Peptides against a protein of PDB entry 3PBP. Designs and how they scored, part 1

No score or structure here was measured in a lab: all are predicted.

Target 1, 203 residues: chain A of PDB entry 3PBP
Amino acid sequence: LNEKDLNLILNKSLVMYESLDSTTDVIVKRNVIKQLQFVSKLHENWNSRFGKVDIQKEYRLAKVQGPFTINPFPGELYDYTATNIATILIDNGQNEIVCVSFDDGSLILLFKDLEMSMSWDVDNYVYNNSLVLIERVKLQREIKSLITLPEQLGKLYVISDNIIQQVNFMSWASTLSKCINESDLNPLAGLKFESKLEDIATI
Target 2, 203 residues: chain A of PDB entry 3PBP as posed
Amino acid sequence: LNEKDLNLILNKSLVMYESLDSTTDVIVKRNVIKQLQFVSKLHENWNSRFGKVDIQKEYRLAKVQGPFTINPFPGELYDYTATNIATILIDNGQNEIVCVSFDDGSLILLFKDLEMSMSWDVDNYVYNNSLVLIERVKLQREIKSLITLPEQLGKLYVISDNIIQQVNFMSWASTLSKSINESDLNPLAGLKFESKLEDIATI
Positions, changes and structure headers below are counted from each chain's first letter, unless a header gives other numbers.
Peptide ipSAE was made for these designs. It is ipSAE averaged over its two directions, with the distance scale d0 held at 1.0 Angstrom where the peptide's residues are scored. Compare it between designs on one protein only; published cut-offs may not apply.
The geometry check fails a fold that doesn't show the stated peptide or that is severely misdrawn somewhere.

## One batch from the design tools (peptide)

Design b1_p8_1 (made by RFdiffusion4)
Fold by OpenDDE base, seed 4:
Structure b1_p8_1 (fold): chain B 203 residues (1-203), chain A 8 residues (1-8)
Amino acid sequence: as target 1 above (203 residues)
Amino acid sequence: SVTIFDVS
């Protein structure tokens, strides 16, 4: 494998991704996106001499480049407004989940499918700001803020009116992390994406 | 800061 071959694979993965539409099966979409992510990370690792860009930096770039595309998006959330956003580390290798809260009390957990710092076309630096919906958690509360602790992987603290709740998604995020780091989708087969919700404190 | 999402 050389740089040219890797670029070719990345381009092929991009074309496949761009072929996805609203009629595409959700499972197929997720698989294509995850594949593209793995190829993108592989490409980044290959070009490590130019410096590794962390997910946080890429996220900032994504904001500058334009809107994020969330797929699939829960239909019922069209009537609601996003209120908070947070990023949660799932490993020490800077893999992150993006969480967005809505005013219906929903949390959506999102996965970034592309490394935005990577360009598969040197002559045309393309920025793909796509996010994949992994899980929707319905809290049925007004979410005031989201807090994360870097030393606590895969944990999100949700602050509402009278309670702090912990969302723990390491049940699946550990597997996801492994898949990303090893560029292997096999461990995701049959994985249940269900986070654990726990009351931490009353406030 | 403002974050914009495109829904599809």
Scores: peptide ipSAE 0.020, ipTM 0.496, DockQ to the pose 0.038
Fold by OpenDDE base, seed 1:
Structure b1_p8_1 (fold): chain B 203 residues (1-203), chain A 8 residues (1-8)
Amino acid sequence: as target 1 above (203 residues)
Amino acid sequence: SVTIFDVS
C-alpha cells in the first residue's frame, strides 16, 4: 500500500458513497458508509514518510468478499470444476484481469466492471460482485498451475502436462486499460477479444 | 483467502 493506492481507494469509496440514495438498501448503505469511514481515517492517519498506518480495532472485523457472479457463464462449464485462479495486471494503474481455469482445460478471462466495498458488519454481504466474461480459451489439457509475472503485463503462463504455454491478451487488454483509465468505452467497439496462445517450453 | 464464484 502506498499513497497513490490509498488515494485511489479513497476516491472509489467516495464515488460509492455518492451513489447512495433513498432507494439504496440499508445494508448497502451501512457497508458503503463504513468503507468510506475506514478509508478516510486511514488516509488521515497515513504516515507517508514511513509508509505506516494505524488501523483501529473496529475495522479489523472485515469479512471475506463474495460470492462473485460470472456473466455470462459458459453453459458447458457447469459440469466442470474450477482448478486455479490468477490475477494479471494489464497496466501500471492496478487494472487487472481475473483468470480462472477449469478441469476441462478451459481458461476464462474475467473483468470486474464495478467497484465493491469490503464486507464489514453483515455476513454474506453481496454487492457489485459481478465479473464479466471477456474470453474463454480452450487448451484441451489438464491445467496444473497458473503463473504470472508482475513485470509482464497481460501475460499468463499455463503449466499443463509437459508444456508451458503463454496466454497473451494485450491485443485487447491495452485497449481495455485505456477505456478504464479514460472512462471512455468507444475504443472497445469492434474490438476482437482473442488472446494469443504460444508454446513456450517443454518440461 | 478463498473466493467462491456463483454461476448465473
Scores: peptide ipSAE 0.021, ipTM 0.594, DockQ to the pose 0.046
Fold by OpenDDE base, seed 5:
Structure b1_p8_1 (fold): chain B 203 residues (1-203), chain A 8 residues (1-8)
Amino acid sequence: as target 1 above (203 residues)
Amino acid sequence: SVTIFDVS
């Protein structure tokens, strides 16, 4: 965590707070307010020289986020089990793709389209917990692990029994990054979400 | 739609 990241989180928290109205669910209001309070306290107590923040006891009682919902979920995957999860940076602005592998050899690439607060007072807080399916990549092999390299944007390494493969989705992720950063979805129209799969090494 | 709790 650095000052830039903290400011970003603060801005996101403010936007969420400003979106609250009379029709917003009470639990949502409570969590969004608590989120803003937490981040505001972090910002207030931020020591830029040392990168340290004191966190009050009440905020250390935060709950686990989730569960998350994937939409649409491929019907075929209901018969299979998720095996690995990874997050892949697509730009230097902290935009990420979430990848989940399944025991049928499928990879699903997911995007979180909505901002979500931390869960505070309520267990299993559920709001803005959706993940949008972007692409399904079928490897048709047992996936042992997923590896990402911080210096390699939009690349995922998939390790199976005898091979390491690279999934490169920068063909579309660069456009997605631009859309997110510019708040303009127009470039996504007609975009083909097809990643490139390459063999890297035999093991 | 599917709900994920934990994958690891």
Scores: peptide ipSAE 0.027, ipTM 0.623, DockQ to the pose 0.045
Fold by OpenDDE base, seed 3:
Structure b1_p8_1 (fold): chain B 203 residues (1-203), chain A 8 residues (1-8)
Amino acid sequence: as target 1 above (203 residues)
Amino acid sequence: SVTIFDVS
């Protein structure tokens, strides 16, 4: 966390707060308000010299988010088990793709299309919990682990028994990043969501 | 269809 990131989170929290209206569910309102309060307090207490913030006790009671949904979900994957999860940054603005591997050798690349508030007072808080399936990559290998490097945007390394492979999805993720940052989905029309798979090393 | 999962 740095000052830039904190400002970004504050702005997002403000936007989320401003989206509240008289029709918004009370539980949602409460969580969004607490989110803004939390981030605002963090911002107020930010020590830029040391890059640290003191968090008050009342804001350390956040609860687990979820469950989440994936849409659409490949029907054949109901017969298989998820094995690994990773998050991959696609820009310097903290936009990320979520990747989940399955024991059939599939990778699914997911995007969180809606902003979420943290769960505070309510157990099992479920709001804006959707993940959009962008791409399924079939490796036809037993996936042992997923590795990401923060300095490498839009790249995922997949380790199997005998090989390390790189999945590069910046061909479409750069456009997605732009769409998110500009709040305009039009550039996604006609975009091919096909990642590049490359063998990196034999183990 | 939609699959629900918990990441906690």
Scores: peptide ipSAE 0.029, ipTM 0.640, DockQ to the pose 0.049

Design b1_p8_1_s1 (made by RFdiffusion4, then SolubleMPNN; from b1_p8_1 with S8N)
Fold by OpenDDE base, seed 1:
Structure b1_p8_1_s1 (fold): chain B 203 residues (1-203), chain A 8 residues (1-8)
Amino acid sequence: as target 1 above (203 residues)
Amino acid sequence: SVTIFDVN
């Protein structure tokens, strides 16, 4: 946690709060308000000199977020089980892609396009819980593990039985990052969402 | 931690 990250979270929380209206669900209102209260207090108590914050006990009872929805979901994957999950940074602004592997050897690359508050009061808080399917990569191998390196943006290492492969999605992720940061989706028009797969090592 | 996905 640093001041920059805290400011970002505060701004996001404010935007969520400002989106509330008379038609908003009561559970959503409570969670968004609690989110803003938490972040605001956190910001007020932030000691920039020491990078320390005291968190009040009342905010320690947050619930697990989710479930999440994947849209669209590949129909073929209903018959398969998810095996691994990883998050991959695409820029230094904390934009991330979520990757999920399946036991058919598929990787799905997902993007969370909506901001979500923490779940404070209820279990199974599902507001803004959608993930957008960007790409499906079929490796046709048993995926044992997913590895990410924070210093390597937009790269995922996939470990299978006899091989380590790199999935590089910076060809499109750089454009996505730009779109997010500039709040302009125009550059996504006509963009091909195809990652590069390379063999790195035999094991 | 376990993350649960609902499928649409």
Scores: peptide ipSAE 0.022, ipTM 0.618, DockQ to the pose 0.045
Fold by OpenDDE base, seed 3:
Structure b1_p8_1_s1 (fold): chain B 203 residues (1-203), chain A 8 residues (1-8)
Amino acid sequence: as target 1 above (203 residues)
Amino acid sequence: SVTIFDVN
């Protein structure tokens, strides 16, 4: 965590707070307000000299978020089991894609399209709990592990028994990043969500 | 639908 990241989180929390209105659910209001309070306290307590923040006890007892839903979910994957999960940064603003592998050799690339506060007061906080399916990549092999490198944006390494493959999705993720950062979805129109698969090494 | 829990 650095000052830039903290400011980003603060801005996101402010935007969430500003989105509250008289029709917003009370539980959502409480969580968003608590979120803003938490981040504001973090910002207040930020020591730029040491890169340290003190977190008060009242904010250290956050609850589990979710459950989350994947939409749409490929029907055939109901017969299979998820095996690995990874997050991949797509820009320097901490936007990321979630990747889940299945035992049929499929990879699904997912995006959290709505901002969500932490769960502070209630279990099973489900407000804005959707993940959007962007792409399914079929590798037709047993996936052993998923590896990401923070310095390599939009790249996922898939390790199987005998091969390391790279999935590169920056062809569309750069556009997605722009849409997120500019709050403009227009560039997504007509965009092809097709990642590039490349063999990196035999093992 | 498939359900995921965030454990963060």
Scores: peptide ipSAE 0.031, ipTM 0.619, DockQ to the pose 0.054
Fold by OpenDDE base, seed 5:
Formats: structure tokens, C-alpha cells, sequence
Structure b1_p8_1_s1 (fold): chain B 203 residues (1-203), chain A 8 residues (1-8)
């Protein structure tokens, strides 16, 4: 955590708070308010010289978030089990894609399109808990592990039995990043969400 | 915080 990240979280928390209205669920209101209180206190207690934040004990009692839903979920994958998860940066502004592998050799690339608070008071906090399916990549291999390199944006390395493959999704992720950062969805029109698969090494 | 995933 650095000052830039803290400011970003503060801004997000403020936007969430400002979006509250009379129709918002009471549990959501409480969690968003506590989120803003937490981040505000973090900001107040920020020591830029040491990159440290003092966190009060009450905020260390955060609960589990989720469950998270995947939409749309590929019908074929109901018969299979998720095996690995990874998060991949798509820009230097901390926008990320979530990748989940399945035991049929599928990779699903997911995007969290909505901001959410931490769960503070209740278990199974589910507000804004959706993940959008962007792409399904079928490797038809047993996936042993997923590797990401922070310096390589929009790239995922997949380790199977005897091969390392690279999934490169910057063809669409660069446009997605732009849309997020500029708050303009127009560039997504007609965009093909097709990643490039390349064999890197035999092992 | 930790996250639990589910499918729909």
C-alpha cells in the first residue's frame, strides 16, 4: 500500500457512499459507511515517510466477502471443478482480470465491473458480487498451475503436464483498460475478446 | 478480506 493506492481507495469509498439512497439495503448502507470510516481513518493515520498505516482493532474483524457469482456461466462447466485462480494486471492503474481454471482444461477470464466494500458486520456479504465472463479459453490439457508476472501486463502462463503456454489477452484488455480509465464504453463496441495462445517451452 | 466463489 502506498499513498496513491490509499487515495484511490478513498475516492472509491467516497463514490460508493455518495451512491447510497433511500432504496439502498440497510446492510449495504452499513457496510459502505464503515468502509468510508475505515479508509478515512487510514488516510488520517497515514505516515508517508515510512509507508505505514495504523489500523484500529475494530477494523481487523472484517468478515468473508462473497459468494461471488460468474455471469454468464458456461453450461458445460457445471460438470467440472475449478482448480486454480489467478489475478492479472492489465494496466498500471491496478485494473485486473481474474482467471479461473477448470479440470476440463478450460480457462475463464473474468472482470469485476462493480466496486464493493469489505464485509464488516455480516458474513456472506453479497452486494455487487458479480463477475462478468469475458472469455473462455479451452486448452484441453490438465492445468497444474497458473503463473503471472507483475511486469508483464495482460499475460498468463499456464503450466500443464509437459508444456508452458502463454495466454496473451492484451488485444482486448488494452481497450478495456482505456474504457475503465476514461469511463467510456464506446470502444468496446465490436471488440473481439479473443486471446492469443502461444507455446513457450516444453518441460 | 477473503472471497468465496460460486457459480450461477
Amino acid sequence: as target 1 above (203 residues)
Amino acid sequence: SVTIFDVN
Scores: peptide ipSAE 0.019, ipTM 0.594, DockQ to the pose 0.050
Fold by OpenDDE base, seed 4:
Structure b1_p8_1_s1 (fold): chain B 203 residues (1-203), chain A 8 residues (1-8)
Amino acid sequence: as target 1 above (203 residues)
Amino acid sequence: SVTIFDVN
């Protein structure tokens, strides 16, 4: 956690709070308010010299987020089980892609198109819980683990029994990042969502 | 955090 990250979280929390209205579900209101309260307290107690904040016990009891809905979901994957999950940064502004692997050797690359708070109050918090399917990558391997390197944007390392492969999706993720940051979807028109797969090492 | 996925 650094000052930049804290400011980003604060801004996101404020935007979520400002989106609340009379029609918003009471559970959502309560959760978003708790989110803002938490981040505000963190900001108030932030010590830049030490890079430390005191987190009160109340906020250490965050609950599980989800379930998340994936749309569209590939029909053939109903017969398979998810095995791993990772988040990959696509820019320095904390935009991320979520990757989920399946036991058929598929990777799905997902985007969270709506802001969601932590679950502070209820289990199975589901407000703005949609994930958009961007791409399915078929590796046809048993995926053991997913590794990301924070300094390597838009790259995912997939470890199987005998090989390490790199999935590079910056061909489209750079455009997506621009669209998010500029709040303009026009550059997505005609964009091909096809990642590059490369063998890195045999193990 | 822990995340649970559902599919539709």
Scores: peptide ipSAE 0.021, ipTM 0.606, DockQ to the pose 0.049

Design b1_p8_1_s2 (made by RFdiffusion4, then SolubleMPNN; from b1_p8_1 with F5L S8N)
Fold by OpenDDE base, seed 4:
Structure b1_p8_1_s2 (fold): chain B 203 residues (1-203), chain A 8 residues (1-8)
Amino acid sequence: as target 1 above (203 residues)
Amino acid sequence: SVTILDVN
């Protein structure tokens, strides 16, 4: 394996992932994701050892992250605009959920299915550009802000009109964390992705 | 900043 080959594998894997849609078989999706995760980890290891990998500039980010692709994207949200974004830690190993709110009152919970590669240059980072939709939470209210607390894993505080609500997704995020850390997707089979919503305070 | 795009 050389740098050129690694790049080819990475590029092929990315193209495969980008071809996934709502009609793609779940088994196929899992396989593609697993492949990408493997390649991503390999790429990370390569970078750590050799200092750099010759990746296309589109995948090398200095200051700006993205563009990210969301798959699948809820059809209803084409008529709406994203309003807030936050990242929430789900474990002590730096696994995160990305949360994006929309002006219809929806909150989407997204997973970066690929690990970020090691930085080969202090100013240049190689990033995963894909996000998997895990859950859509419909709050049916204007979301003004998203707050996270570093010591509270898998919890998101949503500030809306006159209420603070907690979204707790550890019911599934703990399993997801385990899957990521152990590189085993089997526990995701049959997992229900339903977060708990609780009112915390009135504003 | 982050740019988010729909896929498909």
Scores: peptide ipSAE 0.014, ipTM 0.534, DockQ to the pose 0.045; fails the geometry check
Fold by OpenDDE base, seed 2:
Structure b1_p8_1_s2 (fold): chain B 203 residues (1-203), chain A 8 residues (1-8)
Amino acid sequence: as target 1 above (203 residues)
Amino acid sequence: SVTILDVN
């Protein structure tokens, strides 16, 4: 955690808080408020010299988020099992794509379109729990591992038995990043969500 | 849709 990241999560928490209204579920309100309180306290107590914050015990009892839903989910993948998961940065603002591999050799690229608070006091916090399917990449290989390099935005390395392949989705992820950062979805209209697959090395 | 667990 650094100051930049702290500011980012503070801003996100503020936006979530500002989205609350009379129709918002009480559990959601409680979690969003708790989130903002937590991040605000972190910000107040931030030691820039050491990059450290003292986190009070009350905030260490957060529960697991989820479950999450994938929408739409490819029908054929109901017969298969997820094998690996990775997150891939698409910009320096920490926007990410979630990638899940399946034992049929498929990769699904997912986007979290809604912000979600941590679950502070309830199990299975499910508000804003959707992941959007962006793309399915069919490798038709046994996927052993997914590797990402933080310095390489929008790139995923897939390791199989005899080959390393790169999935590069910056063709569309750059536009997505822009849309997120500018809060404008218009550039997504007509965008082709097709990643480039390239063989990197035989092993 | 499919549910996935333990994503954080």
Scores: peptide ipSAE 0.027, ipTM 0.617, DockQ to the pose 0.056
Fold by OpenDDE base, seed 1:
Structure b1_p8_1_s2 (fold): chain B 203 residues (1-203), chain A 8 residues (1-8)
Amino acid sequence: as target 1 above (203 residues)
Amino acid sequence: SVTILDVN
């Protein structure tokens, strides 16, 4: 955690708070308010000189986030089980793609388009929990592991059987990053969400 | 953190 990240989280928390109204679910209100309180206190207590923050005990009892929904979910994958998950940075900010592998050899690339607070006091906190399916890549191999390299934006390495493959999605992820950062969806029009798959090494 | 994924 650094000052830039903290400011980003604070801004996100403020936006969430400002979105609340009289019709908002009570559980959502409580979580968003607590989120803002938490981040605000972190910001107030931030020691930039040492990069330290004290966290109050009351905020240590956060619950597991989720469940998350994948939309649309490929119908074929109902018969299969997810095996691995990874997050891949697409820019130097905090924009990420979520990748999930399945035991049929499929990779799904997912985007979280909405901000979600932490779950503070309830199990199965469900608000802004949707993941958008961007692309399905069919490797037709048993996927053993997923590897990401922080210095390599928009790249995922897939280890299966005797091969390491690279999935490169920067062809579209760069545009997506721009759209997010500029709050303009126009560049997505006509964009093809097709990642490049390359064999890297035999093992 | 742990995330539980569900499908629609």
Scores: peptide ipSAE 0.017, ipTM 0.590, DockQ to the pose 0.049
Fold by OpenDDE base, seed 5:
Structure b1_p8_1_s2 (fold): chain B 203 residues (1-203), chain A 8 residues (1-8)
Amino acid sequence: as target 1 above (203 residues)
Amino acid sequence: SVTILDVN
């Protein structure tokens, strides 16, 4: 955590707070308010010299986040089980893709299009819990592990029994990053969401 | 953190 990251989280929390109105669910209101309070206190207590913050006791017992929904979910994957999960940075602004592997050898690339607060007092907090399916990559092999390298944006390494493969999705992720950062979705129109699969090494 | 994924 650094000052830039803290400011980003604060701004996100403020935007969520400002979106609250009389029609907002009470559970959402509580969580968003608590989120803003938490981040604000972190910001106030931030020691830039040491990169440290003091977290008050009232915020230390956050609940588990989720469940999350995946939309649309490929119908054929209902018969299979998820095996691995990873997050991949697509830019230096902390935009990420979530990847989930399945035991049929599929990878699904997911995007969280809405900001979600932490769950502070309620189990199964589900507001803004949707993940958008961007792409399904079929490897047709048993996926043992997913590896990411922080210095390699938009790249996922998939480890199977005898091979390491790279999934490179920067062909579309660069455009997605631009859309997010500029708050303009127009460049997504007609964009082909097809990642490049490459064999890296035999093991 | 723990995350639970559900499908729809």
Scores: peptide ipSAE 0.018, ipTM 0.580, DockQ to the pose 0.048

Design b1_p8_1_s3 (made by RFdiffusion4, then SolubleMPNN)
Fold by OpenDDE base, seed 5:
Structure b1_p8_1_s3 (fold): chain B 203 residues (1-203), chain A 8 residues (1-8)
Amino acid sequence: as target 1 above (203 residues)
Amino acid sequence: SVTIFDVS
């Protein structure tokens, strides 16, 4: 965590707070307010020289986020089990793709389209917990692990029994990054979400 | 739609 990241989180928290109205669910209001309070306290107590923040006891009682919902979920995957999860940076602005592998050899690439607060007072807080399916990549092999390299944007390494493969989705992720950063979805129209799969090494 | 709790 650095000052830039903290400011970003603060801005996101403010936007969420400003979106609250009379029709917003009470639990949502409570969590969004608590989120803003937490981040505001972090910002207030931020020591830029040392990168340290004191966190009050009440905020250390935060709950686990989730569960998350994937939409649409491929019907075929209901018969299979998720095996690995990874997050892949697509730009230097902290935009990420979430990848989940399944025991049928499928990879699903997911995007979180909505901002979500931390869960505070309520267990299993559920709001803005959706993940949008972007692409399904079928490897048709047992996936042992997923590896990402911080210096390699939009690349995922998939390790199976005898091979390491690279999934490169920068063909579309660069456009997605631009859309997110510019708040303009127009470039996504007609975009083909097809990643490139390459063999890297035999093991 | 599917709900994920934990994958690891």
Scores: peptide ipSAE 0.027, ipTM 0.623, DockQ to the pose 0.045
Fold by OpenDDE base, seed 1:
Structure b1_p8_1_s3 (fold): chain B 203 residues (1-203), chain A 8 residues (1-8)
Amino acid sequence: as target 1 above (203 residues)
Amino acid sequence: SVTIFDVS
C-alpha cells in the first residue's frame, strides 16, 4: 500500500458513497458508509514518510468478499470444476484481469466492471460482485498451475502436462486499460477479444 | 483467502 493506492481507494469509496440514495438498501448503505469511514481515517492517519498506518480495532472485523457472479457463464462449464485462479495486471494503474481455469482445460478471462466495498458488519454481504466474461480459451489439457509475472503485463503462463504455454491478451487488454483509465468505452467497439496462445517450453 | 464464484 502506498499513497497513490490509498488515494485511489479513497476516491472509489467516495464515488460509492455518492451513489447512495433513498432507494439504496440499508445494508448497502451501512457497508458503503463504513468503507468510506475506514478509508478516510486511514488516509488521515497515513504516515507517508514511513509508509505506516494505524488501523483501529473496529475495522479489523472485515469479512471475506463474495460470492462473485460470472456473466455470462459458459453453459458447458457447469459440469466442470474450477482448478486455479490468477490475477494479471494489464497496466501500471492496478487494472487487472481475473483468470480462472477449469478441469476441462478451459481458461476464462474475467473483468470486474464495478467497484465493491469490503464486507464489514453483515455476513454474506453481496454487492457489485459481478465479473464479466471477456474470453474463454480452450487448451484441451489438464491445467496444473497458473503463473504470472508482475513485470509482464497481460501475460499468463499455463503449466499443463509437459508444456508451458503463454496466454497473451494485450491485443485487447491495452485497449481495455485505456477505456478504464479514460472512462471512455468507444475504443472497445469492434474490438476482437482473442488472446494469443504460444508454446513456450517443454518440461 | 478463498473466493467462491456463483454461476448465473
Scores: peptide ipSAE 0.021, ipTM 0.594, DockQ to the pose 0.046
Fold by OpenDDE base, seed 3:
Structure b1_p8_1_s3 (fold): chain B 203 residues (1-203), chain A 8 residues (1-8)
Amino acid sequence: as target 1 above (203 residues)
Amino acid sequence: SVTIFDVS
């Protein structure tokens, strides 16, 4: 966390707060308000010299988010088990793709299309919990682990028994990043969501 | 269809 990131989170929290209206569910309102309060307090207490913030006790009671949904979900994957999860940054603005591997050798690349508030007072808080399936990559290998490097945007390394492979999805993720940052989905029309798979090393 | 999962 740095000052830039904190400002970004504050702005997002403000936007989320401003989206509240008289029709918004009370539980949602409460969580969004607490989110803004939390981030605002963090911002107020930010020590830029040391890059640290003191968090008050009342804001350390956040609860687990979820469950989440994936849409659409490949029907054949109901017969298989998820094995690994990773998050991959696609820009310097903290936009990320979520990747989940399955024991059939599939990778699914997911995007969180809606902003979420943290769960505070309510157990099992479920709001804006959707993940959009962008791409399924079939490796036809037993996936042992997923590795990401923060300095490498839009790249995922997949380790199997005998090989390390790189999945590069910046061909479409750069456009997605732009769409998110500009709040305009039009550039996604006609975009091919096909990642590049490359063998990196034999183990 | 939609699959629900918990990441906690």
Scores: peptide ipSAE 0.029, ipTM 0.640, DockQ to the pose 0.049
Fold by OpenDDE base, seed 4:
Structure b1_p8_1_s3 (fold): chain B 203 residues (1-203), chain A 8 residues (1-8)
Amino acid sequence: as target 1 above (203 residues)
Amino acid sequence: SVTIFDVS
């Protein structure tokens, strides 16, 4: 494998991704996106001499480049407004989940499918700001803020009116992390994406 | 800061 071959694979993965539409099966979409992510990370690792860009930096770039595309998006959330956003580390290798809260009390957990710092076309630096919906958690509360602790992987603290709740998604995020780091989708087969919700404190 | 999402 050389740089040219890797670029070719990345381009092929991009074309496949761009072929996805609203009629595409959700499972197929997720698989294509995850594949593209793995190829993108592989490409980044290959070009490590130019410096590794962390997910946080890429996220900032994504904001500058334009809107994020969330797929699939829960239909019922069209009537609601996003209120908070947070990023949660799932490993020490800077893999992150993006969480967005809505005013219906929903949390959506999102996965970034592309490394935005990577360009598969040197002559045309393309920025793909796509996010994949992994899980929707319905809290049925007004979410005031989201807090994360870097030393606590895969944990999100949700602050509402009278309670702090912990969302723990390491049940699946550990597997996801492994898949990303090893560029292997096999461990995701049959994985249940269900986070654990726990009351931490009353406030 | 403002974050914009495109829904599809």
Scores: peptide ipSAE 0.020, ipTM 0.496, DockQ to the pose 0.038

